# Designs tried in a protein design run: peptides against a protein of PDB entry 4GXB. Part 49

Target 1, 277 residues: chain A of PDB entry 4GXB
Amino acid sequence: VPTEEVSLEVLLSNGQKVLVNVLTSDQTEDVLEAVAAKLDLPDDLIGYFSLFLVREKEDGAFSFVRKLQEFELPYVSVTSLRSQEYKIVLRKSYWDSAYDDDVMENRVGLNLLYAQTVSDIERGWILVTKEQHRQLKSLQEKVSKKEFLRLAQTLRHYGYLRFDACVADFPEKDCPVVVSAGNSELSLQLRLPGQQLREGSFRVTRMRCWRVTSSVPLPSGSTSSPGRGRGEVRLELAFEYLMSKDRLQWVTITSPQAIMMSICLQSMVDELMVKKS

## One batch from the design tools (peptide; aimed at target 1 T205)

Design b2_p22_7 (made by RFdiffusion4)
Pose (drawn by RFdiffusion4):
Structure b2_p22_7 (pose): chain A 263 residues (1-190, 198-221, 229-277), chain P 22 residues (1-22)
Amino acid sequence: VPTEEVSLEVLLSNGQKVLVNVLTSDQTEDVLEAVAAKLDLPDDLIGYFSLFLVREKEDGAFSFVRKLQEFELPYVSVTSLRSQEYKIVLRKSYWDSAYDDDVMENRVGLNLLYAQTVSDIERGWILVTKEQHRQLKSLQEKVSKKEFLRLAQTLRHYGYLRFDACVADFPEKDCPVVVSAGNSELSLQLREGSFRVTRMRCWRVTSSVPLPSGGRGEVRLELAFEYLMSKDRLQWVTITSPQAIMMSICLQSMVDELMVKKS
Amino acid sequence: LDLHELSHHHNPAFEDVKEEEE
């Protein structure tokens, strides 16, 4: 892409706009640094956050497509799709909530975690009852951002990434499920199954050839993981989802974080 | 429909669980 200065909108998880001037040839880290500079996020906290390509739904919720890799050009990644529904999003990119402690030591880092947690609750990524949700919106007005986040860290599925509803062959073939990734596992809500990353020997992403539109082609995508169900018993679990690649990225990210910790 | 592999990944964290199970 010829080098040219452009304006790029990067959204926070709650949809707040962050406008940055970047080059069409800038890579993911360059764009991330420009967003961090605009928000006054310290350099030493940039590594706790990443940029994601998402599809914004009619209701404003985001369906995550992929985490942008180091070699990617974010302006090109989003513009090449030729659709205003696709957005670049900044979100925390680690899994263990112990890292929240490092981020919350800074006012901007705390503000970012607070904003995405509020949005996570509003969009049902964090699981609460109708009554609990009522209480939380109230506590939100009455407590500091820090206190609110400490409470949120104890809520069900805090720190998980939620995927669009899809199907899986667990427990039975073509079961409707909601899949979420977090806390070193995949959660399948059918009843529930919890599949630990450490019990996955491998996982595979497969795709059909592109098919005529039922001007976009369609692909059937699957993410299958080989799971150690019990001693010396491995079983494949298959999820059929347009977001199979994002799920694979989350599994790799969770495995990588476990290994960094182990080291 | 036929499905074609896009990627395949081996989990190094699995080796610790494999050693405990052995």

Design b2_p22_7_s1 (made by RFdiffusion4, then SolubleMPNN; from b2_p22_7, 11 letters changed)
Fold by OpenDDE base, seed 3:
Structure b2_p22_7_s1 (fold): chain B 277 residues (1-277), chain A 22 residues (1-22)
Amino acid sequence: as target 1 above (277 residues)
Amino acid sequence: LELYPVAEFENPVFEEVLEEEE
């Protein structure tokens, strides 16, 4: 692609549009810096955020596809998909809520975290009771962003990324699940027939390894799930988990977002390594 | 179903010993 100056749209978690003038040859960090400059985010806070490729659903919800890598050209990455459903989103890229303290010290950082948190609550990524929702609304009406975030930090799945409904082989084969990544874990929410909603927690520290696999359905097998067109690549995330003392078991999640799940795992591992150093 | 590994990652923060939650 010839190097040209272009206008690139980057969305915040709440769908707010940030327009930046960049070169088509600008890498992910260059675009991130341009977005930061446009928002007046200090340079020392840029590292707390990343650019993500997402698919915008009809309801305005974002399905995270992947994190944009350092070598990528964001303009090319999004434009090459030839669909307006694909967007670039700015989101915080750390998991430990302790880092919120650093970001919240700055007005722009505070606003970004606030907007993200409001959006995550509205989307049901953060789980709230009726009473908590009332308290959050009251704080929102008072425009008390710091107090809002402090309350939000105590909520279930604060800071988690929620994925689209998918299938796992745990606890049973072909079990419908909702996966969320955060707090150094994968949370699998499931409802078995006749049972209440249950959550399985898979801590990253108990994962020996993980892998992403792709498979192409062979045309001959009769189990044509009617809805997936012939030839769709099936993505799976599998991890080997320490279930009990000296007992490792593979857990496999079948999801189009398997790559994004793997990126989240790597990111959580990286953060844990920094804390141990 | 031919499963092709796209990527495999070893976890450097894996804890082999579950400390008994006292």
Scores: peptide ipSAE 0.405, ipTM 0.820, DockQ to the pose 0.572
OpenDDE base, seeds 1, 2, 4, 5: peptide ipSAE 0.398, 0.401, 0.397, 0.402; ipTM 0.817, 0.819, 0.815, 0.814

Design b2_p22_7_s2 (made by RFdiffusion4, then SolubleMPNN; from b2_p22_7, 10 letters changed)
Fold by OpenDDE base, seed 2:
Structure b2_p22_7_s2 (fold): chain B 277 residues (1-277), chain A 22 residues (1-22)
Amino acid sequence: as target 1 above (277 residues)
Amino acid sequence: LELYDVAVFENPVFEDVLEEEE
């Protein structure tokens, strides 16, 4: 792609648009810096955020596709998809809420965290009771962003990334689940017919390994059921989990977001590694 | 027949010891 100056739209978690002038050849960090500059985010806080490729759903929710890698060209990455549904989103890229303290010290950082948290609550990514919702609403009305965040930090799935409904083989085969990543775990929420909501927590420290599998159905001459479009890539995330003492079990999640889930796992692992050093 | 591409990630923070939840 020839190097040209372009206007690139980057969205915040709440859908706020940030327009930046960048080069088509600018890498992810260059674009991130441009976004930070546009927002007046200090350079020392840039590392707490990342750019993500997302698909915007009809309801305005974001389906995270992947984190943009350092070597990527965000303009090319998003425009090459030739769909207006794909967006670039700025989001915090750490898991430990302790890092919020660093970010919250800055007005812009505070605003970003606040906007993200509000959005996550509105989208149901953060689980809130009726009473908690009332309290949050009160704080929001008062525009007490710090207090809002402090309360939010105590909420279930604060800081988690929620994925689209998908299928897992746990606890049963072909079980519909909602996966969320955060707090060094994958949370699998499921509701079986006639049952209460169940949650399985899979701590990263109990995952020996994980794998992402991409499969393409070969046109076998047999009557492929008409409903699976010829050539749809099936993505799976599988992790080997220590279920009990000396008992490892594979758990497999079938999801178009398997890559993003893997990225989350790696990111959580990386953060844990930093804490151990 | 399905063609599979597999990426495997070993977890360096894997703990083989189940801390007894006290």
Scores: peptide ipSAE 0.480, ipTM 0.847, DockQ to the pose 0.539
OpenDDE base, seeds 1, 3, 4, 5: peptide ipSAE 0.476, 0.479, 0.477, 0.475; ipTM 0.848, 0.846, 0.845, 0.846

Design b2_p22_7_s3 (made by RFdiffusion4, then SolubleMPNN; from b2_p22_7, 10 letters changed)
Fold by OpenDDE base, seed 4:
Structure b2_p22_7_s3 (fold): chain B 277 residues (1-277), chain A 22 residues (1-22)
Amino acid sequence: as target 1 above (277 residues)
Amino acid sequence: LELYDVAVHENPVFEDVLKEEE
């Protein structure tokens, strides 16, 4: 692609649009810096955020596709998909809520965390009781952003990324689940007909390894019915989990977001490695 | 026949010892 100056739209978690002028040849970090400059975010806080490729749903919710890699050209990455449903989103990229303290010291950082948290609550990514919701609403009406965040930090699944409903082989084969990543774990929520909501928590420290598999069904030679469209690529995330002493078991999640789940796992592992050094 | 692309990641923070729930 020839190098040209273009206007790129980057969304905040709440759908607010940030327009930046960049080159088509600008890499992810260059675009992130441009967004930070537009928002007046200090340079020392840029590292707490990342750019993500998302698919915007009909209800305005974001389905996270992947984190943009350092070598990528964000303008090319989003436009190559040839669909307006794909967007670039700015979101915090750390898991430990302790880092919120650093970000909240700055007005712009505070606003970004606040907007993200409000959005996550509204979308049901963060779980709240009726009483907690009332308290949060009161704080929002008062525009008490710091107090709002302090309360939100205590809530279930604060800082988690929620994925679209998918299928897992846990606890049984072909179980419909909702996966969330955060706090160095994958949470699998399951509601079977007539049953209460069940949650399985898989801690990253108990995962020996994980893998992402993409599979394409090869057309079996005989029934080339022309109308069987391009076999949909099936993505799976599998991790080998220490269920009990000396007992490893593979858990497999079938999801179009398997790549994003793997990115989350790697990111959580990386953060844990930093804490151990 | 299925074509598979596999990326395997080993976990350096894996703990093979279950901490006794105190």
Scores: peptide ipSAE 0.460, ipTM 0.824, DockQ to the pose 0.543
OpenDDE base, seeds 1, 2, 3, 5: peptide ipSAE 0.459, 0.457, 0.458, 0.459; ipTM 0.825, 0.823, 0.823, 0.824

Design b2_p22_7_s4 (made by RFdiffusion4, then SolubleMPNN; from b2_p22_7, 9 letters changed)
Fold by OpenDDE base, seed 4:
Structure b2_p22_7_s4 (fold): chain B 277 residues (1-277), chain A 22 residues (1-22)
Amino acid sequence: as target 1 above (277 residues)
Amino acid sequence: LELHEVASFENPVFEDVLKEEE
């Protein structure tokens, strides 16, 4: 692609548009710096955020596809998909809420965290009771962003990334689940027919390894259903989990977001490694 | 079914000993 100056749209979590002028040859960090400059985010806070490729749903919700890599060209990456549903989103890229203290000391950082948190609550990524919701609304009306965040930090799944509904082989084969990543775990929420909502927690420290695989269903010879176009590539995330003492078991999640899930796992592992160091 | 491995990772923070729930 020839190097050209282009206008690139980057979205905040709340859908706010940030337009930046960049080169088509600018790498992810260059674009991130341009976004930070546009927002007046200090250089020392840039590292707390990342750019993500997402698919915008009809309701305006974001389905995270992957984190943009360091050597990637964001303009090329998003335009190559040839669909307007794909967007670039700025989001915080750390998991430990303790880092919020560093970010919220700055007005711009505070605003970014606030906007993200409001959006996560509105989308149901953060779970709230009726009373908590009332309190949050009151704080929002008062525009008390710091107090809002302090309350939000105590809420269930604060800081988690919620994925689209998918399928897992746990606790049973072909079980519909909603996966969320955060707090050094994968949370699997499931509701079996006639049962209450159940949540399984898979801590990263109990995962020995994980892998992402792709498979193409072989056209079974008989039902040429004409309308099943290109055999949809099935992506799976599988991790080997320590279920009990000396008992490892593979858990497999079938999801188009398997790559993003793997990225989250690696990111959580990296953060834990920094803390051990 | 052709299965292709996209990526695999060993976890350096894996703990093979379950901490007894105190």
Scores: peptide ipSAE 0.494, ipTM 0.860, DockQ to the pose 0.569
OpenDDE base, seeds 1, 2, 3, 5: peptide ipSAE 0.489, 0.492, 0.491, 0.490; ipTM 0.858, 0.860, 0.856, 0.857

Design b2_p22_8 (made by RFdiffusion4; failed a check: the pose's geometry)
Pose (drawn by RFdiffusion4):
Structure b2_p22_8 (pose): chain A 263 residues (1-190, 198-221, 229-277), chain P 22 residues (1-22)
Amino acid sequence: VPTEEVSLEVLLSNGQKVLVNVLTSDQTEDVLEAVAAKLDLPDDLIGYFSLFLVREKEDGAFSFVRKLQEFELPYVSVTSLRSQEYKIVLRKSYWDSAYDDDVMENRVGLNLLYAQTVSDIERGWILVTKEQHRQLKSLQEKVSKKEFLRLAQTLRHYGYLRFDACVADFPEKDCPVVVSAGNSELSLQLREGSFRVTRMRCWRVTSSVPLPSGGRGEVRLELAFEYLMSKDRLQWVTITSPQAIMMSICLQSMVDELMVKKS
Amino acid sequence: SAAAASAPLHLLQHVENPAFES
């Protein structure tokens, strides 16, 4: 791509706009640093956040497509799709909530965690009852951002990433499920199954050839993971999802974080 | 559709998990 200065909108998890001037040839880290500079996020906290490509739904929710890799050009990644529904999003990119402590030591870092947690609750990524949700919106007005976040860290599925509803062959073939990734596991809500990353020997991402539109082709995507169900018993679990690659990225990210910790 | 259900799958990625616990 010829080098040229352009304006790029990067959204926070709640849809707030962050406008940055970047080059068409800037890579992911360059764009991330420009967003951090605009937000006044310290350099030493940039590593706790990443940029994601998402599809914004009619209701404003985001369906995560992929985390942008180091070699990617974010301006090109989003513009090449030729659709205004696709956005670049900044979101925390670690899994263990212990790292929230490092981020919350800074006002901007705290503000970012607060904003995405509020959005996570509003969009049902964090699981609360109707009554609890009522209380939370109230506590939100009455408590500091820090206090609100400490409470949110104890809520069901805090720190998880939720995927569009899809199907899996667990427990039975073609079961409708909602899959979420977090806390070193995949959660399948059918009833529920919890599949620990440490019990996955491997996972595979498969695709059909592109098919004519039922001007975009369609592809049937699957994410299958080989799971240690019990001693010396491995069983494949298959999820059919257009977001199979994002799920695979989350599994790799969670495995990588476990290994960094182990080291 | 029937065409999508019958279409074969091709491997995009296979990853061995270094954190696996047997």

Design b2_p22_8_s1 (made by RFdiffusion4, then SolubleMPNN; from b2_p22_8 with L12V Q13E H14E A19V S22P; failed a check: the pose's geometry)
Amino acid sequence: SAAAASAPLHLVEEVENPVFEP

Design b2_p22_8_s3 (made by RFdiffusion4, then SolubleMPNN; from b2_p22_8, 6 letters changed; failed a check: the pose's geometry)
Amino acid sequence: SAAAASAPLLLVEEVENPVFEP

## One batch from the design tools (peptide; aimed at target 1 M207 C209 R211)

Design b2_p23_1 (made by RFdiffusion4)
Pose (drawn by RFdiffusion4):
Structure b2_p23_1 (pose): chain A 263 residues (1-190, 198-221, 229-277), chain P 23 residues (1-23)
Amino acid sequence: VPTEEVSLEVLLSNGQKVLVNVLTSDQTEDVLEAVAAKLDLPDDLIGYFSLFLVREKEDGAFSFVRKLQEFELPYVSVTSLRSQEYKIVLRKSYWDSAYDDDVMENRVGLNLLYAQTVSDIERGWILVTKEQHRQLKSLQEKVSKKEFLRLAQTLRHYGYLRFDACVADFPEKDCPVVVSAGNSELSLQLREGSFRVTRMRCWRVTSSVPLPSGGRGEVRLELAFEYLMSKDRLQWVTITSPQAIMMSICLQSMVDELMVKKS
Amino acid sequence: MKSSSSSSSTGTSTTYYNPAFES
């Protein structure tokens, strides 16, 4: 791509706009640093956040497509799709909530965690009852951002990433499920199954050839993971999802974080 | 992370091998 200065909109998890001037040839880290500079996020906290490509739904919710890799050019990644529904999103990119402590030591870092947690609750990524949700919106007005976040850290599925509804062959073939990734596991809500990352020997992403539109082709995508169900018993679990690659990225990210910790 | 990828007339496949696996 010829080098040229352009304006790029990067959204926070709640949809707030962050406009940055970047080059068409800038890579993911360059764009991330420009976003951090605009938000006044310290350099030493940039590593706790990443940029994601998402599809924004009609209701404003985001369906995560992929985390942008180091070699990617974010301006090209989003513009090449030729659709205004696709957006670049900044979101925390770690899994263990112990790292929230490092981020919350800074006002901007705290503000970012607060904003995405509020959105996570509003969009049902964090699981609360109707009554609890009512209480939370109230506590939100009455407590500091820090206090609100400490409470939110104890809520069901805090720190998880939620995927569009899809199907899986667990427990039975073609079961409708909602899959979420977090806390070193995949959660399948059918009833529920909890599949620990440490019990996955490997996982595979498969795709059908592109098929004519039912001007975009369609592809059947699957994410299958080989799971240690019990001693010396491995069983494949298959999820059919257009977001199979994002799920694979989350599994790799969670495994990588576990290994960094182990080291 | 260790992985293997392939492509054919019927589609594409990529397998990732988990170094944190616990038997």

Design b2_p23_1_s1 (made by RFdiffusion4, then SolubleMPNN; from b2_p23_1, 10 letters changed)
Fold by OpenDDE base, seed 2:
Structure b2_p23_1_s1 (fold): chain B 277 residues (1-277), chain A 23 residues (1-23)
Amino acid sequence: as target 1 above (277 residues)
Amino acid sequence: LPSESSSDSSGSSTVFYNPVFEE
């Protein structure tokens, strides 16, 4: 692609549009810096955020596809998909809520975390009781962003990334699940027929390894369910989990977001390594 | 014996070992 100046749209978690002028040859960091400059985010806080490729669903929700890598050209990465559904989103890229303290010291950082958190609550990524929701709404009405975040930090799945409904082989084969990544774990929420919502927590420190597999299902002659076209790539994330002492078990998640899940695992591992060093 | 998951599906796999795994 020839190097040209272009206008690139980057979305915040709440769908706010940030337009930046960048070169088509600008790498992810260059674009991130341009977004930061446009928002008046200080340079020392840029590292707490990343650019993500997402697919915007009909309801305006974001399905995270992947984190943009450092060597990528965000303009090319999004435009090459030739679909307006694909967007670039700015989101915080750390897991430990302790880092919120650094970000919240700055007005722009605070606003970004606030907007993200409001959106995550509204989307049901952060789990709230009726009473907690009332408290959060009261704080939102008062525009008390710091207090809002402090309350939100105590909530279940604060800082988690929620994935689209998918399938896992745990606790049973072909179980419909909702996966969320955060707090150095994968949370698998499932509702079996006639049962209450159950959650399985899989801590990253108990994962010996994980695997992403890409496969093309052979056209089995049986009635393909009408929606999955013959020849669609199947993505799976499998992880080997220490279920008990000396007992490793593989858990497999079948999801179009398996790559993003793997990126989350790697990112959580990286953050844990930094803390251990 | 590592169970050879004979997944004959000609798919590509990438394996990540976890350096923060705790036994």
Scores: peptide ipSAE 0.544, ipTM 0.813, DockQ to the pose 0.424
OpenDDE base, seeds 1, 3, 4, 5: peptide ipSAE 0.518, 0.520, 0.536, 0.533; ipTM 0.814, 0.813, 0.813, 0.812

Design b2_p23_1_s2 (made by RFdiffusion4, then SolubleMPNN; from b2_p23_1, 9 letters changed)
Fold by OpenDDE base, seed 2:
Structure b2_p23_1_s2 (fold): chain B 277 residues (1-277), chain A 23 residues (1-23)
Amino acid sequence: as target 1 above (277 residues)
Amino acid sequence: LPSESSSDSSGSSTTFYNPVFEE
């Protein structure tokens, strides 16, 4: 692609549009810096955020596809998909809520975290009781962003990334699940027929390894469910988990977001390594 | 006996070993 100046749209978690003028040859960091400059986010806070490729669903929700890598050209990465459904989103890229303290010291950082958190609550990524929701709404009405975040930090799945409904082989084969990544874990929420919502927590420190597999299902002659076209790539995330002392078990998640899940795992591992050093 | 995961699916796979794994 020839190097040209272009206008690139980057979305915040709440769908707010940030338009930046960049070169088609600008790498992810260059674009991130341009977004930061446009928002008046200080340079020392840029590292707390990343650019993500997402697919915007019909309801305006974001399905995270992947984090943009450092060597990528965000303009090319999004435009090459030739679909307006694909967007670039700015989101915080750390897991430990302790880092919120650094970000919240700045007005722009505070606003970004606030907007993200409001959106995550509205989308049901952060789990709230009725009473907690009332408290959060009261704080939102008062525009008390710091207090809002402090309350939100105590909530279940604060800082988690929620994935689209998918399938896992745990606790049973072909179980419909909702996966969320955060707090150095994968949370698998499932509702079996006639049962209450159950959650399995899989801590990253108990994962010996994980694997992303890409496969093309052979056209089995049986009635393909009408929605998955013959020849669609199947993505799976499998991880080997220490279930108990000396007992490793593989858990497999079948999801189009398996790559994003793997990126989350890697990112959580990286953050844990920094803390151990 | 290591259970041979018969990954007969001709798919590509990438495995990540976890350096922060705790036994």
Scores: peptide ipSAE 0.556, ipTM 0.819, DockQ to the pose 0.404
OpenDDE base, seeds 1, 3, 4, 5: peptide ipSAE 0.532, 0.533, 0.547, 0.552; ipTM 0.815, 0.814, 0.819, 0.817

Design b2_p23_1_s3 (made by RFdiffusion4, then SolubleMPNN; from b2_p23_1, 12 letters changed)
Fold by OpenDDE base, seed 2:
Structure b2_p23_1_s3 (fold): chain B 277 residues (1-277), chain A 23 residues (1-23)
Amino acid sequence: as target 1 above (277 residues)
Amino acid sequence: LPSESSSNEFGSETVFYNPVFEE
C-alpha cells in the first residue's frame, strides 16, 4: 500500500469515536500513540492499552476478533476486510485490577477506565445484582468515577472480556456456552434447558497447554448446520486442563473467536510471568 | 510465541505451552 496520510477512526469501548491522522504505513504503536495524543493520555500510560480489531454487531456490541500486533498496520488491517462492521477499538490490555491504580491517577486514564467499565456493565460483561446496579447508577449520576470504579472492581467478571455465545464439549458435548476471559481464567457459563446457570472456572495456572485449530470442514454429506455455508472455516480453542491431581483433560471450545481467546490466554500468561519475575 | 504449529490443506494447528502451569 502506498504511504498516504489518512484519517483513521478508533473507537473507545463505549463507541466514542477518536479520529486520528496517521500514515497508512503506521504500525500499531504509531496509531496507539496518535490516539493517546488525541486523548491527552500520557506516554507512560500508553502501555496499559491496546488496539483491537472488532466486529460491531447489530446491537452495537463488539465481537473481539483479535488484538492488533505490533508489526501490523491498523489502517490496512481494518480496511482490507472491506466491511464497515470491522472497527478498531482502544481498550485496557491488562488483567490485574491493581494496575487500575496507576491508570486512574491520571484524569484521561480514569475517564478511559470509567467509560470502559460503564460499557462493560451495560453490555452485561460485568455481572451485577439489582442492588449493585442501583449503587452503580447512583455513583454514575454523581459522576463519581473513582468510587464507581472501586465498586466495579469488586464485581463478578470485572475486567473480563466476554465472547459471543459459542459451543464447548464441557461439561457435555455440544454444550452452548458463553466464555469470558479474565482474572487469569476462562469462565464458561452455560444454561442447559430447565437448569440454573452453571459456571466452569478454568484457571490459566492449571492449563498445561492450549491449541488453536483452524479447519475447513470437508463436504461430508449430511448435517451441515443450516447457517454455516459450505466451506466456512471452523475455529477451535482447546486447552489441556488439570481437572484433579494427575488428571489432565482436554476442553474444546468451538468459536469464531478462538484466536482472540488464545490471545487472551497468552496475555494472561504474560502478565503472570511478569508477576513471578 | 507458539511452540508448535502445523498446517495442511485442511487446516492448521498452533500449540502453546504454558510456562506458568502448576503441576
Scores: peptide ipSAE 0.560, ipTM 0.891, DockQ to the pose 0.798
OpenDDE base, seeds 1, 3, 4, 5: peptide ipSAE 0.558, 0.553, 0.559, 0.558; ipTM 0.890, 0.890, 0.890, 0.889

Design b2_p23_1_s4 (made by RFdiffusion4, then SolubleMPNN; from b2_p23_1, 9 letters changed)
Fold by OpenDDE base, seed 2:
Structure b2_p23_1_s4 (fold): chain B 277 residues (1-277), chain A 23 residues (1-23)
Amino acid sequence: as target 1 above (277 residues)
Amino acid sequence: LPSESSSDETGSSTTFYNPVFEE
């Protein structure tokens, strides 16, 4: 691709548009720096954020496709998809809420975390009770960003990334689940007809390994599930989990976001490795 | 016996081993 100056749109979690002038040859870090500069985010806080490729759904929600890698050219990565539904999103890229303290010390960092958290609550990624929601709204009305975040940090699934509804073989085969990644775990939420919401928590420290599999379903002559177009790539994330002492079991998630889930797992592992060192 | 992953011709597979796995 010839090197040209282009305008690139990067979205915040709340959908706010940040327009940056970059080169088509600028790598992920270059673009991230440009976004940071545009936002007046200090250089020492850039590392707490990453650029993600997302698909914007009809309802305006983001389906995370993957984290942009360092070697990637964000402009090329997004434009090559030739669909306006794909966007680049800036989001915090750490899991431990303790790192919020570093980011919150800066006004811009605080604003980014606040905007993300508000969005995550609005999208139902962070789980809130009615009373908690009332408290959060009160703080939001007061524009008390720090207090808002402090309360939010105590909430269930704070800092989690929520995926689109998908299918898992746990607790039984072909279970519709909502997967969320955060706090060094995968949370699988399941609501069976007439049953209460069930959650399976899978801690990363109990995963021996995980696997991403890409396959093209053979045209099996039988039941074409109506929505899977002929030739769609099936992605699966499988992880081998220590269910009990000396008992490993594979759990398989079938999702077009399997790659993103794997990226989250790796990211959580990396963060845990830093803490152990 | 590890449940044999159904032999559907997986086009590609990448396995990640977890260095923070606790036995």
Scores: peptide ipSAE 0.551, ipTM 0.819, DockQ to the pose 0.440
OpenDDE base, seeds 1, 3, 4, 5: peptide ipSAE 0.544, 0.538, 0.551, 0.545; ipTM 0.810, 0.813, 0.818, 0.811

